# Peptides against a protein of PDB entry 1EBD, part 78

Target 1, 138 residues: chain A of PDB entry 1EBD
Amino acid sequence: KASYEGKVAAEAIAGHPSAVDYVAIPAVVFSDPECASVGYFEQQAKDEGIDVIAAKFPFAANGRALALNDTDGFLKLVVRKEDGVIIGAQIIGPNASDMIAELGLAIEAGMTAEDIALTIHAHPTLGEIAMEAAEVAL

## One batch from the design tools (peptide; made by RFdiffusion4, then SolubleMPNN)

Design b2_p21_6_s2 (from b2_p21_6, 11 letters changed)
Fold by OpenDDE base, seed 1:
Structure b2_p21_6_s2 (fold): chain B 138 residues (1-138), chain A 21 residues (1-21)
Amino acid sequence: as target 1 above (138 residues)
Amino acid sequence: MVEPASEEEREAAKAKILELL
C-alpha cells in the first residue's frame, strides 16, 4: 500500500497519468502458518450484495505441501457468480505471503476463475493450489 | 518473563486462525 501510493504520488508529481487502485492491495501476516488476503472476503462481498462463490482448496491435497510436510491451511477464491471474475482471495499456509501476488495480479487484471484454471502451473508447486481452487469455482 | 508457547498452545492458535478465514 504505502509503496504503491508513493509511486503514484511520484508519477503524479512528474506529470504522468496515474491513479491509486485499492482493489488488489495485499494484506500479509507472517505468522505460522502465514496468512495473506487480497480483495474481498466472502462476507464483505455478501454484505455489498454481490453473489459469490467461495472456492476453497486445502494444502493437504497439494503435492508440494505434502512433500514439504507443511499442509496446514487452504486457499480460498472469492468469485463473482455473474461473470466468474475473481474479486478476492485468502491464503493460509506455506508461502502465503508470496503466493498472494499471483491472485493480486489476477484481480487487478479482471481475470476469471477459468483464466487461472487454464493457466498451467508447474508440478509440484505450492502455487498449483490457485489452479486447483479455480477449478473448484467452475 | 513470557514463557514460550507450548506446542499445544501453538496448535490451538493455528486452529483459531483457520477458523477466522
Scores: peptide ipSAE 0.019, ipTM 0.455, DockQ to the pose 0.017
Fold by OpenDDE base, seed 5:
Structure b2_p21_6_s2 (fold): chain B 138 residues (1-138), chain A 21 residues (1-21)
Amino acid sequence: as target 1 above (138 residues)
Amino acid sequence: MVEPASEEEREAAKAKILELL
């Protein structure tokens, strides 16, 4: 069962269309763990000749995830090196289906990794992982 | 009755997702 659910989740994520215009259309799979994606994958950006930073932060290092004893997965930001603009995000882990909305907003608005890194998140929250991943991209 | 996924099956599914991200 879990292997099938993981395969379907992976295929749904991989099938996200390249957002040539950075259209922030979220994709969500309600598996365990949850999966969510918006904008470019790292490999899609590379295949289009975009020089990117892939900034990854694990839920195992997030204070709220530790307190919940649910630390599986990570958040990944895909950041364009030229200007620091966030062009994609992927989340595997707790509340991924809801947490992707912040990153969808950031991509639609043309925000940078610095904008997210400087945004104060409540402590301790799962949402802090977006800020931590943005700091990795700096 | 759908049996709950084993921890091993969960880790295998996670690894498969990670290969595509």
Scores: peptide ipSAE 0.019, ipTM 0.467, DockQ to the pose 0.022
Fold by OpenDDE base, seed 3:
Structure b2_p21_6_s2 (fold): chain B 138 residues (1-138), chain A 21 residues (1-21)
Amino acid sequence: as target 1 above (138 residues)
Amino acid sequence: MVEPASEEEREAAKAKILELL
């Protein structure tokens, strides 16, 4: 927390005012499949010179998605390599509009991929895909 | 009544969104 706040403050002082205000505003498209995003896209992070890991996990490998016969899409985490902090997330698939809230909370709290990977998710749920994507980022 | 998107329109939209992510 304090280290993240210090880095964000230093970046704001260095003349990048626009990056902080958009980090945790979710964007949702209620299409079929649903689409949701919060924080950085992978390419936006790269364009700003942030070295990132893009960890992707497919709904086709999620037990609840299989049981629902709704396996289109994936979850992507954008993780800063320096410290493992989650700086963005995108979901295309079932329940994306609601599932993005967990990841928005994680980004606002300055959580790492390890924090999400160690969080117990109920089984079987669509939400387990966040844990699986976090494990890919380790 | 919003007409449901055709399967073709759905797949085209999905492909376009995937390109942006």
Scores: peptide ipSAE 0.018, ipTM 0.477, DockQ to the pose 0.018
Fold by OpenDDE base, seed 2:
Structure b2_p21_6_s2 (fold): chain B 138 residues (1-138), chain A 21 residues (1-21)
Amino acid sequence: as target 1 above (138 residues)
Amino acid sequence: MVEPASEEEREAAKAKILELL
């Protein structure tokens, strides 16, 4: 947040039009396990009258998490049902602080769960959990 | 030096975080 707001302020001072999209700003807690969120939580979307799919996939089913012996937690995608657009994501688990960046990019770009599901992820990686959660949303 | 949380405190914190998502 602060670094992004600082960049927008610098761009404004330089005379460039810039907008702050708070939906695509990640929040990270460097706990054990790590926690990360970007965009809508499921309940926030529902409170705004958005019909959503909450697709959840556990790290216990991820090959890399198993190999690391670090299988606590899950990834959740919040997908708008009307058009399949990803509007939020939450991660609890290994490397959540870095993994949230892919999903922040997807939300900022207006990508769908299908776009993520069709993206080939390297095997075995923690990042495959995003693809698996996207497949659950289809 | 801040002492590391006990394993029990860590598990309790993990459970609370999981309830928020």
Scores: peptide ipSAE 0.019, ipTM 0.467, DockQ to the pose 0.018

Design b2_p21_6_s3 (from b2_p21_6, 11 letters changed)
Fold by OpenDDE base, seed 2:
Structure b2_p21_6_s3 (fold): chain B 138 residues (1-138), chain A 21 residues (1-21)
Amino acid sequence: as target 1 above (138 residues)
Amino acid sequence: MVKPASEEKREAALEEIKKLL
């Protein structure tokens, strides 16, 4: 947040006005397990009248998480039902602070759940959870 | 398998993250 706001301010001073989009700003808590979020929460989308699919996939079902003996948590995708566009993501689990970056990129690019579901992730990785959650959203 | 009580704590942690946006 603060670094992004600093960039927006610098760009404005340079004669390139930009708006602060708080939806695109990731938030991370380096707890155990780690927590991360970007874009809409499910309830936030509903409160704004957006019909969403909340697709959830647990770390306990991921081969890498099992191999690491660190299976606490889940990934949640918030997908707009009308067009399948990813509008939010939340992660609680191992490496959530880094995993959120892929989903932030997907949201910024206007990707669909289908785009992520069709993207091959390396096996076994924690990143496969994003692919699996995207498949749940289809 | 995630226990329901653990899942509730996780959703509460997400609500705390929401306050940071």
Scores: peptide ipSAE 0.024, ipTM 0.515, DockQ to the pose 0.025; fails the geometry check
Fold by OpenDDE base, seed 5:
Parts: sequence; C-alpha cells; structure tokens
Structure b2_p21_6_s3 (fold): chain B 138 residues (1-138), chain A 21 residues (1-21)
Amino acid sequence: as target 1 above (138 residues)
Amino acid sequence: MVKPASEEKREAALEEIKKLL
C-alpha cells in the first residue's frame, strides 16, 4: 500500500498522473504458513452486491506440495458469476507471498477463470494450484 | 505469526488463519 501510493504520487508529480487501485494492491503476511491476498474477499464482493463463485483448491491435492511435505492451506479464487472474471484471490500455504503476483496480474488484466484454467503451468509446481482452482470455478 | 512449536499448535494456528480468508 504505502510504497504503491508513493509511486503513484511520484508519477503524478512528474507529470504522469495515475490513480491508486486498492483492488490490485496485494497484502502479504510472512507467517508459517504464509498468507497473501489481492482484490476482493468473497464477503466484500457479496456486501457490494456482486454475485460470486468462491473456488477453493487445497495444497493437499497439489503434487509439488505433497513432494515438499508442505500441504497445509489452500488457494481461493473469487470469480464474478456474470462474466467469469477473477476479482479476488487468497492463498494460505507454501510460497503464498510470491504466488500472489500471478493472480494480481490476472486481476489487473481482467482475466477470467477460463483464461487461468487454459494457462499451462509447469509440472509439478505449486503454481498449478491456480489452474486447479480456476477449473473448480468453471 | 511465528511457526508453532507443536503439531497441535500448528493446526490451531492454521484454523485461525483460515477464518480470516
């Protein structure tokens, strides 16, 4: 938040005005397990009257997480039902702090759950969980 | 949050985190 707001302010002062998009700002907690979030939480979307699908996939079903013996947690996608657009994502689990960046990019670009489901991820990786959660939303 | 010292504490901490998301 603060670093992004500082960048936006600096760009505006330099004659390149931009707006702060708080939906696209990731939040990370470097706990064990790590936690990360970007965009809407499911309840926030509901409180704003957005009809959403909350697609959840557990790390216990991810091949790389099993190989690492680090299977606690899940990835959740918050998908708008009207058009399948991803409007939020939350991760609890291994490498959540880095994995949230892919989902932040997807949200900023206006990608759908189908776009992520059709994106080939290397096997076996933790990143495959984003593809698996997107398939749950279809 | 720091890694709990026991499996029981780890499970409890995980459940508390899951309630936030």
Scores: peptide ipSAE 0.023, ipTM 0.505, DockQ to the pose 0.020
Fold by OpenDDE base, seed 3:
Structure b2_p21_6_s3 (fold): chain B 138 residues (1-138), chain A 21 residues (1-21)
Amino acid sequence: as target 1 above (138 residues)
Amino acid sequence: MVKPASEEKREAALEEIKKLL
């Protein structure tokens, strides 16, 4: 029931022209560290009156990032508080340009933070940080 | 070996980006 209501709500958000452009198009900056974003920023969601949880997890706590000695930055999920649906994501850190695609898919599919938290990620990988950030949102 | 001035600039840039995200 909650998953169905979340899908309908995600479709309603996709009905606003401004929301379609921000949700569908990832932005990437190939800097050191890399930066990537898809969907809402936390402040954009707040400015539109959406009550959100900003769940943040640092690369300094990721096992693969530690092994690579590349631990600068974090992943942030912007989660709608009413239903747990992911409406935005930002990554600053190693492989951010590729890792944003998982979160873009999750947002497009109307997934929740719980869906990502329950998805098994290989260990040790940089991708585990998405699961860890999703767990912070629960 | 990253020069100290490059490390400081990198850290400052990262902190400015973190304020926007």
Scores: peptide ipSAE 0.021, ipTM 0.489, DockQ to the pose 0.018
Fold by OpenDDE base, seed 4:
Structure b2_p21_6_s3 (fold): chain B 138 residues (1-138), chain A 21 residues (1-21)
Amino acid sequence: as target 1 above (138 residues)
Amino acid sequence: MVKPASEEKREAALEEIKKLL
């Protein structure tokens, strides 16, 4: 947040109009398991009157997580039903702090669950869980 | 935003986020 606001301020001073989008700013907790969030939580979207799909996929079903014997947690996608656009994501599990960046990019780019589902992820990786959760949202 | 690295604050933040999931 603060670093991003600093960039926006610097850009404004440089004569480049920019806006701070607070929706796509990640929040991370470096716990065990790690926890990360970007964009809307399911309840926040509902409170704003957005009809959403909450697609959840567990690390216990991820091949890399199984191989690492680190299967605690899940990924949740918050997908707007109207157009399939990803508006939020939460991860509790291995490498959540780094994995949230893919979903942050997806939200900033206005990507759909279909876009993520059609993106080939390397096998076996923890990142495949994003693809699996996106498939649940279809 | 990155949450504090201290154990107590980290655990409290994790529990709070888990309630929102």
Scores: peptide ipSAE 0.020, ipTM 0.505, DockQ to the pose 0.027; fails the geometry check

Design b2_p21_6_s4 (from b2_p21_6, 13 letters changed)
Fold by OpenDDE base, seed 1:
Structure b2_p21_6_s4 (fold): chain B 138 residues (1-138), chain A 21 residues (1-21)
Amino acid sequence: as target 1 above (138 residues)
Amino acid sequence: MVKPASEEEREEALRRIRELL
């Protein structure tokens, strides 16, 4: 947040059009397992009257997580049913603090679950869990 | 946003996130 706001301010001072968008501001907890969130929570979307799919995939089913012996937790995508757009994501598990950035990018770009599902992830990686969760949403 | 760096604040933040998932 603060770094992004500082960049927007610098761009505005330089005479470039810039906007602060808070839709995809990540929140991270450096715990074991790590926790990260960006965009809507499922319940928050429902409370706002957004019909959503909550697509969840466990790290226990991820090949890299198994190889690391770190399989606690899951990734959850919050997908708007109307158009398949990803509006939120939460990760509890290994490398959640870094992995949330991909999902932040997807939300800011207005990407769909299909866009993520069709994105080739390197194998085996923790990042494949985003693709797997996106496939659950289809 | 980075959650508070103290162990107690991390545990509390973790609990709050887990309650929302």
Scores: peptide ipSAE 0.028, ipTM 0.577, DockQ to the pose 0.026
Fold by OpenDDE base, seed 3:
Structure b2_p21_6_s4 (fold): chain B 138 residues (1-138), chain A 21 residues (1-21)
Amino acid sequence: as target 1 above (138 residues)
Amino acid sequence: MVKPASEEEREEALRRIRELL
């Protein structure tokens, strides 16, 4: 948040139009398990009248998480039903603080759940959970 | 050995993240 706001402020002072998009700003809690979020929460989208799919996939079903014996938590995608566009994501689990960046990129680029589902992730990795959650949203 | 978070603790963590945005 603060670094992005600082960039927008610097651009505005330099005479360049810039806006702060708070929807695509990630938030992280470095707890055990880690928690990360970017974009809309499911309830926030519903409160704004957006019809969404909340696609959830557990780390207990991820091959790398099993191999690491670190299977607590899940990934959730918040997908707009009208067009399949990803508008939010939440992760509770191993490496959530780093894995949220892929989903932040997807939201900023206006990607769909299909785009992530069709992206090949290396096997076995924690990152595969994004692909698995995207498949749940299809 | 960290005790796994309950579903309630996970929902509360997500609520707190929402309040930071």
Scores: peptide ipSAE 0.033, ipTM 0.617, DockQ to the pose 0.024; fails the geometry check
Fold by OpenDDE base, seed 5:
Structure b2_p21_6_s4 (fold): chain B 138 residues (1-138), chain A 21 residues (1-21)
Amino acid sequence: as target 1 above (138 residues)
Amino acid sequence: MVKPASEEEREEALRRIRELL
């Protein structure tokens, strides 16, 4: 947040058009397990009248998480039903602080759950959980 | 042995993250 707001301010001072989009700003808590979020929570979308799918996939079913013996938590995608666009994501689990960046990129680019489901992730990786959650949303 | 987070503890962590957005 602060670094992004600082960038927007610097671009404005330089005479470049820039806007703050808080939907694409990640938030991270470096707990054990780590927690990360970007975009809408499911309840926020519902409160705004957006019809959503909340697709959840557990780290207990991820091959890399099993190999690391670090399987606590899940990834949740918040997908708009009208067009399949990803509008939010939450991660509780191993490497959540870094893994949220892929989903922040997807939201900023207006990608769908299908776009993520069709993206080949390396096996075995923690990142495969994004693909698995996207497949649940289809 | 660290006790794994309960579903309730995980949902509380998500609420706290929401407050930071």
Scores: peptide ipSAE 0.034, ipTM 0.619, DockQ to the pose 0.023
Fold by OpenDDE base, seed 2:
Structure b2_p21_6_s4 (fold): chain B 138 residues (1-138), chain A 21 residues (1-21)
Amino acid sequence: as target 1 above (138 residues)
Amino acid sequence: MVKPASEEEREEALRRIRELL
């Protein structure tokens, strides 16, 4: 947020019209477990009248999380029901602060849950949880 | 032994993140 706002402000001062779009801006809390979010929350989308699917997958079902003995939390995808486009993601769990970047990229690119579900993730990795949550949204 | 976060604690953490956006 703050660093992005600083870039937008610098661009505006340089004579380039720019607006702060918060949709693709990640937020992170470096707690144990870590917390991260990008895009819409499920309730936020509903409050705006967007029909959404909220797909959750737990770290307790992820092979890498099990191997690390760090299985607390989940990944949640917020998927627009009309077209399957990912509009938000939340992660609580191991490496959430870094894992949110993949989902931020997916949202910015207008990718669908199908696009993520069909993306090969390395096994075993924490990143597979994004693929698994995307499969739940199908 | 660190107690795993409750579902309520996890949803509260997500709420706090939402307030920071």
Scores: peptide ipSAE 0.033, ipTM 0.608, DockQ to the pose 0.024

Design b2_p21_7_s1 (from b2_p21_7, 7 letters changed)
Fold by OpenDDE base, seed 4:
Structure b2_p21_7_s1 (fold): chain B 138 residues (1-138), chain A 21 residues (1-21)
Amino acid sequence: as target 1 above (138 residues)
Amino acid sequence: SGVEKVLGYLLENPAAPAARV
């Protein structure tokens, strides 16, 4: 966030039009396991009256996580029920800090769970967990 | 659990800088 705001400020000083967009600012905690979040938490959405599907998939069921012997945690998608649009995501587990970027992009682009589910992810990869969670949301 | 505590941190600080725990 601070780096992004700094970039916006630098662009403004340079005379380029720039605006701060806070739609999907990721938060990361570099713990073991790593934690990452972007967009709405399930409870935040519910508190705002948004009907959501919380689709969860565990790393214990991910082929790459199993191969790495690093299977703690899960990925959760927060999907708006009326149209299937992804409005939030949380990851607790291996490589969460990097994997959150795919979901940040999806949220910024207004993508649906179906869009992610239909995106072929390489097998076996940790990234497949996003596809698996998206399938749960369908 | 430790994981729940970290998740709680993210919930309370959704726009906080990336942190090491």
Scores: peptide ipSAE 0.023, ipTM 0.541, DockQ to the pose 0.043
Fold by OpenDDE base, seed 5:
Structure b2_p21_7_s1 (fold): chain B 138 residues (1-138), chain A 21 residues (1-21)
Amino acid sequence: as target 1 above (138 residues)
Amino acid sequence: SGVEKVLGYLLENPAAPAARV
């Protein structure tokens, strides 16, 4: 956030109009397991009157997580029911701090759960969990 | 802070594991 705001400010001062958009700003806690979030939480969306699907997939069912013996936690996608667009994501688990970037990109780009579900992820990787959660949302 | 809010929200999820902060 601070880095992005600094970049936006520098660009504005240089005469390049830009705005800070906090929709896809990630938040990370480097705990064990790591926690990461971007966009809407499920309850936040509901409080704003957005009808959502919360699609959750556990690391316990992820091949790479099993291989690493690090299977605690899950990935959650918050998907707008009307159009299937991903509007939020939360990860608790291994490598959450890095994995949230894909989902931040997806939200920023207005991608759907189907877009993620149909994206080939390398196997076996922790990142596959995003695809699996997206499939749950379908 | 945003981090504190996220952590709080995530830890309120019944499926969230116990985390070392």
Scores: peptide ipSAE 0.020, ipTM 0.530, DockQ to the pose 0.033
Fold by OpenDDE base, seed 2:
Structure b2_p21_7_s1 (fold): chain B 138 residues (1-138), chain A 21 residues (1-21)
Amino acid sequence: as target 1 above (138 residues)
Amino acid sequence: SGVEKVLGYLLENPAAPAARV
């Protein structure tokens, strides 16, 4: 957030129009396991009257996580029921700080759970968890 | 802080198999 705001400020000073979209700004904690979030939490969406699906998939069910012997945690997608658009994501687990970037992109682009579910992810990778969670949301 | 809030939400989520919650 601070880095992105700094970039926006620098662009504004340079005379470039820029806007900040806080929905697409990730928050990351580099703990063990790592934690990451972007967009809405499930409860935030509900508090705003958005009907959502919260789809969760565990690292323990992922082939790469098993191979790494690092299976703690999960990925959660927050999907708007009306149109299937992804509006939030939370990850606690290995590589969460990097995995959140795909989901930040998806939210920024207005992608659906179906878009991610139909995107081929390399096997075996931690990134497949995003695809698996998207399938749960369908 | 925002970081603490995110961490709190994540840690309070139940560990569960793949599911809609």
Scores: peptide ipSAE 0.022, ipTM 0.522, DockQ to the pose 0.038
Fold by OpenDDE base, seed 3:
Structure b2_p21_7_s1 (fold): chain B 138 residues (1-138), chain A 21 residues (1-21)
Amino acid sequence: as target 1 above (138 residues)
Amino acid sequence: SGVEKVLGYLLENPAAPAARV
């Protein structure tokens, strides 16, 4: 039931011209640190009247980032409060350009922050930061 | 450009401890 409701909600969002341009296509800047985004920014969601949670987790608290001595930046999830569905994600930090794909998949599939939080990520990896940010959103 | 907008939005959000907003 929750998955069905999430699909309907995603379709409703996709019906808005402004939403289609930003939801499905990742944007990446190969700077140092790398920057990546997919879906809504927090302010975009607010401007459209969507009540959201912005959940942020720093690379400085990630075990793999510490081991690599590359701890600049963070991951942010934009989560719709009504149903916990992830509608956007931004990453500044190591491997952002590759890690954005997991979050793009999650958004396209209509997954919730809980779905990501319950997905076991290998330890220690940079990818664990997605799970950590999802836990913040709960 | 879209890239410039993304970079602008990202830079407006400083690195910080874990937070829910």
Scores: peptide ipSAE 0.022, ipTM 0.520, DockQ to the pose 0.039

Design b2_p21_7_s2 (from b2_p21_7, 7 letters changed)
Fold by OpenDDE base, seed 4:
Parts: structure tokens; C-alpha cells; sequence
Structure b2_p21_7_s2 (fold): chain B 138 residues (1-138), chain A 21 residues (1-21)
């Protein structure tokens, strides 16, 4: 079932001023499972000397993913430890290509993990995983 | 893993572009 072959699409969009001096450019690999990323990778942040929390939540624990029988992968938030600001996100799993947009918006807006955690996501939905991962970061 | 390789590719090619992996 799993195929790590696919098309990579990266969109360079003009970002808005954010709390993080980094343009959140989304990138997607349309594989099975899908892969999506925006902002910093954990290791990238570490290499730049940013102290981060990597908050990971698996789709295997997501109610909608379970209902869909599509539970491969996870969502990872890269959160700056100093102030809780989300500076990156990676998603491997169902609907990653669309779900990354919420986190791209959050990064561009300078939102914190708490902001996402306090945003009520409908239950059960795939998108709820963003809230769950944000709670891990708290 | 294959997934890690794909993520590595994303990291290396963040510009507005599409490519087959």
C-alpha cells in the first residue's frame, strides 16, 4: 500500500510578517501516504541553534483516521521552546497535502501551540490531529 | 526509510517547483 514515490510540489508564496523571521513555504509530496511540510524541520531548527519542542501525534490515535482505516503516519509540530510559537510542521498521512495549510497559516500568523490547542476542532476529524499535537507541545 | 528520504527531498527543494520523486 505504501508508496514513497510521488510528485513533489513546492509553492513559494509571499509570506506575511510573522513572529518568526522565516517564510513558511509549503511543500508536498503526493505519495501514499502523502507528505507535507511547512516552516522549519526539527533538525533544521536545531542546526540554527533554536531550542525547539518536537510535538508528535500519530494518526493511529486519531478518531477519524481510525474510522477511515487509514492510520499511517503522524503530525509533528516544531515549536520554539522559548515562547511556544509554531515555527514548523510536518505531516505524513491522510490528507496531509490539505491539512498543512492550517499550520502554514498558523506559522505565518505567529501563532503558538496554545493557540492551536485552544482552537476546537470537530470530533472526529483528521484536522483534530493538529490540536492533539499542539496539546503535546504544552 | 523511504519517508525520511522524501522529507529530505522536500527540505532540499523548497523553491516553487514540482518534481517527481
Amino acid sequence: as target 1 above (138 residues)
Amino acid sequence: SGVEKVLGYILENPAAESAKV
Scores: peptide ipSAE 0.022, ipTM 0.496, DockQ to the pose 0.051
Fold by OpenDDE base, seed 3:
Structure b2_p21_7_s2 (fold): chain B 138 residues (1-138), chain A 21 residues (1-21)
Amino acid sequence: as target 1 above (138 residues)
Amino acid sequence: SGVEKVLGYILENPAAESAKV
């Protein structure tokens, strides 16, 4: 957040207008399991009157998580029903702090659940869980 | 803060979410 605000300030000083958008700013807790979030929570979207799909996929069903014997938690996508755009994501589980970046990129770029579902992820990896959750949203 | 919101969300949905901090 601070780094992004600094970049916006630098651009403004250079005569290039820019606005700070906090939608895709990640929040991470380095607990065990790790927790990460970006964009809307499901309830936040509902409180703002956005009709959403909350698509969850458990690490217990992920091949790499099973191989690592680290299967606690899940990935959740918050998807706007009107157009399928991903507006939020939460991860509780292994490597959540790093894996949230893909979803931050997707939200910033205005990608849909279909875009993620059609993106081939290496097998077996923890990252496949994003693709699996996206498929749930379809 | 964002971290506080994550923790709050997890605590508000302990049964719906299969994990806790």
Scores: peptide ipSAE 0.023, ipTM 0.544, DockQ to the pose 0.034
Fold by OpenDDE base, seed 5:
Parts: structure tokens; sequence; C-alpha cells
Structure b2_p21_7_s2 (fold): chain B 138 residues (1-138), chain A 21 residues (1-21)
């Protein structure tokens, strides 16, 4: 966040005015398991009157997580029902702090659950859990 | 749970329940 704000400020000072968009700013807690979030939480979206699907997929069903014997937690996508756009994501589990970047990108770009579901992820990887969760949202 | 507490910290609210565990 601080780095992003600094970049926005520098660009504005340089004559390229920009506003900070906090929608896709990730938050990470380096606990065990790690936790990461970006965009809307499910209840936050509901409180704002957004009709959402909360699509959840467990690490216990992820091949790489099984191979690593690190299967606690899940990935959750918060998907706007009207258009299938991903507006939030939460990860609790292995490598959540790094994995949230893909979802931050997806949210910033206005991607849909279908976009992620149709994106081929390397197998077996932790990252393919995003694809699996996206499929749940369809 | 510990997970719930961490989610609360992410929200900067240790009592936050907006994220379903």
Amino acid sequence: as target 1 above (138 residues)
Amino acid sequence: SGVEKVLGYILENPAAESAKV
C-alpha cells in the first residue's frame, strides 16, 4: 500500500495525475497458515447491496498442497452475480501471501470467474486452487 | 478460532466477522 501510494504520488507530481484505487490493494498476515485478502469480503459486498457468490475451494483438495502435506485452509472468491466479475478474494493456507497477487491482478483488471477458470494453471501447483475456486463460482 | 482472529486482523478489527471461515 505504501509503495503504491508513493508511486501514485510520484506520478501525480510528475504531471500524471492519478487516484489511489484501494479496491485491489492486498492485505497479508504472515501467520501459519498465512492469510491474504484483496477486494471485497463476502459480507462487505452484501452490506453494500451487491449480490455475490462466495466460491470456496479447500487446499485439502489441491494436489500440490497434498504433496506438501500442507492442506489447511481454503481460497474464497467473491464474485458479483450480475456479471461474474471477481470483486474480492481471500486465501488462508500455504503461500497465500504470494498467491494473492494473481487475484489482485484479476480484480484490478475486472476479470470474471470464467476468465480464471479458463486460465490454464500449471499442475500440480498451489496456484491452480484459484482455477478450482473459479470453477465453483460457475 | 485462530483463523478467525487473523481474518479480523486483516480487517483491522479483531472482532470482525465479515469473512466466513
Scores: peptide ipSAE 0.021, ipTM 0.497, DockQ to the pose 0.040
Fold by OpenDDE base, seed 1:
Structure b2_p21_7_s2 (fold): chain B 138 residues (1-138), chain A 21 residues (1-21)
Amino acid sequence: as target 1 above (138 residues)
Amino acid sequence: SGVEKVLGYILENPAAESAKV
């Protein structure tokens, strides 16, 4: 966030008008397991009257996580029911700090759970969990 | 902040959904 704000400020100083958009700003906690979030939490969406699907998939069911013996946590997608658009994501688990970037991209681009579900992820990878969670949302 | 929200999420979820900070 600070880096993004710094970039916007630098661009403005350089004569390039820009605005800070916080819609898809990721937040990361480098704990063990790692934590990451982008966009809406489920309850935030509900509080704003957005009808959502909270699609959750555990790392305990991910082949790469099992191979790494690092299966704590889950990935959660917050999907707007009206149109299937992903509006939030949370990851608690291995490599969450890096994996959140895919979902940040998806949210920023207005992608749907179907878009992620139809995106082929390499096997076996931790990243497959995003595809699995997206399938849950369908 | 976003970090505070993540921490809140961690604290609101039971054992397996929590993290060591």
Scores: peptide ipSAE 0.024, ipTM 0.554, DockQ to the pose 0.033

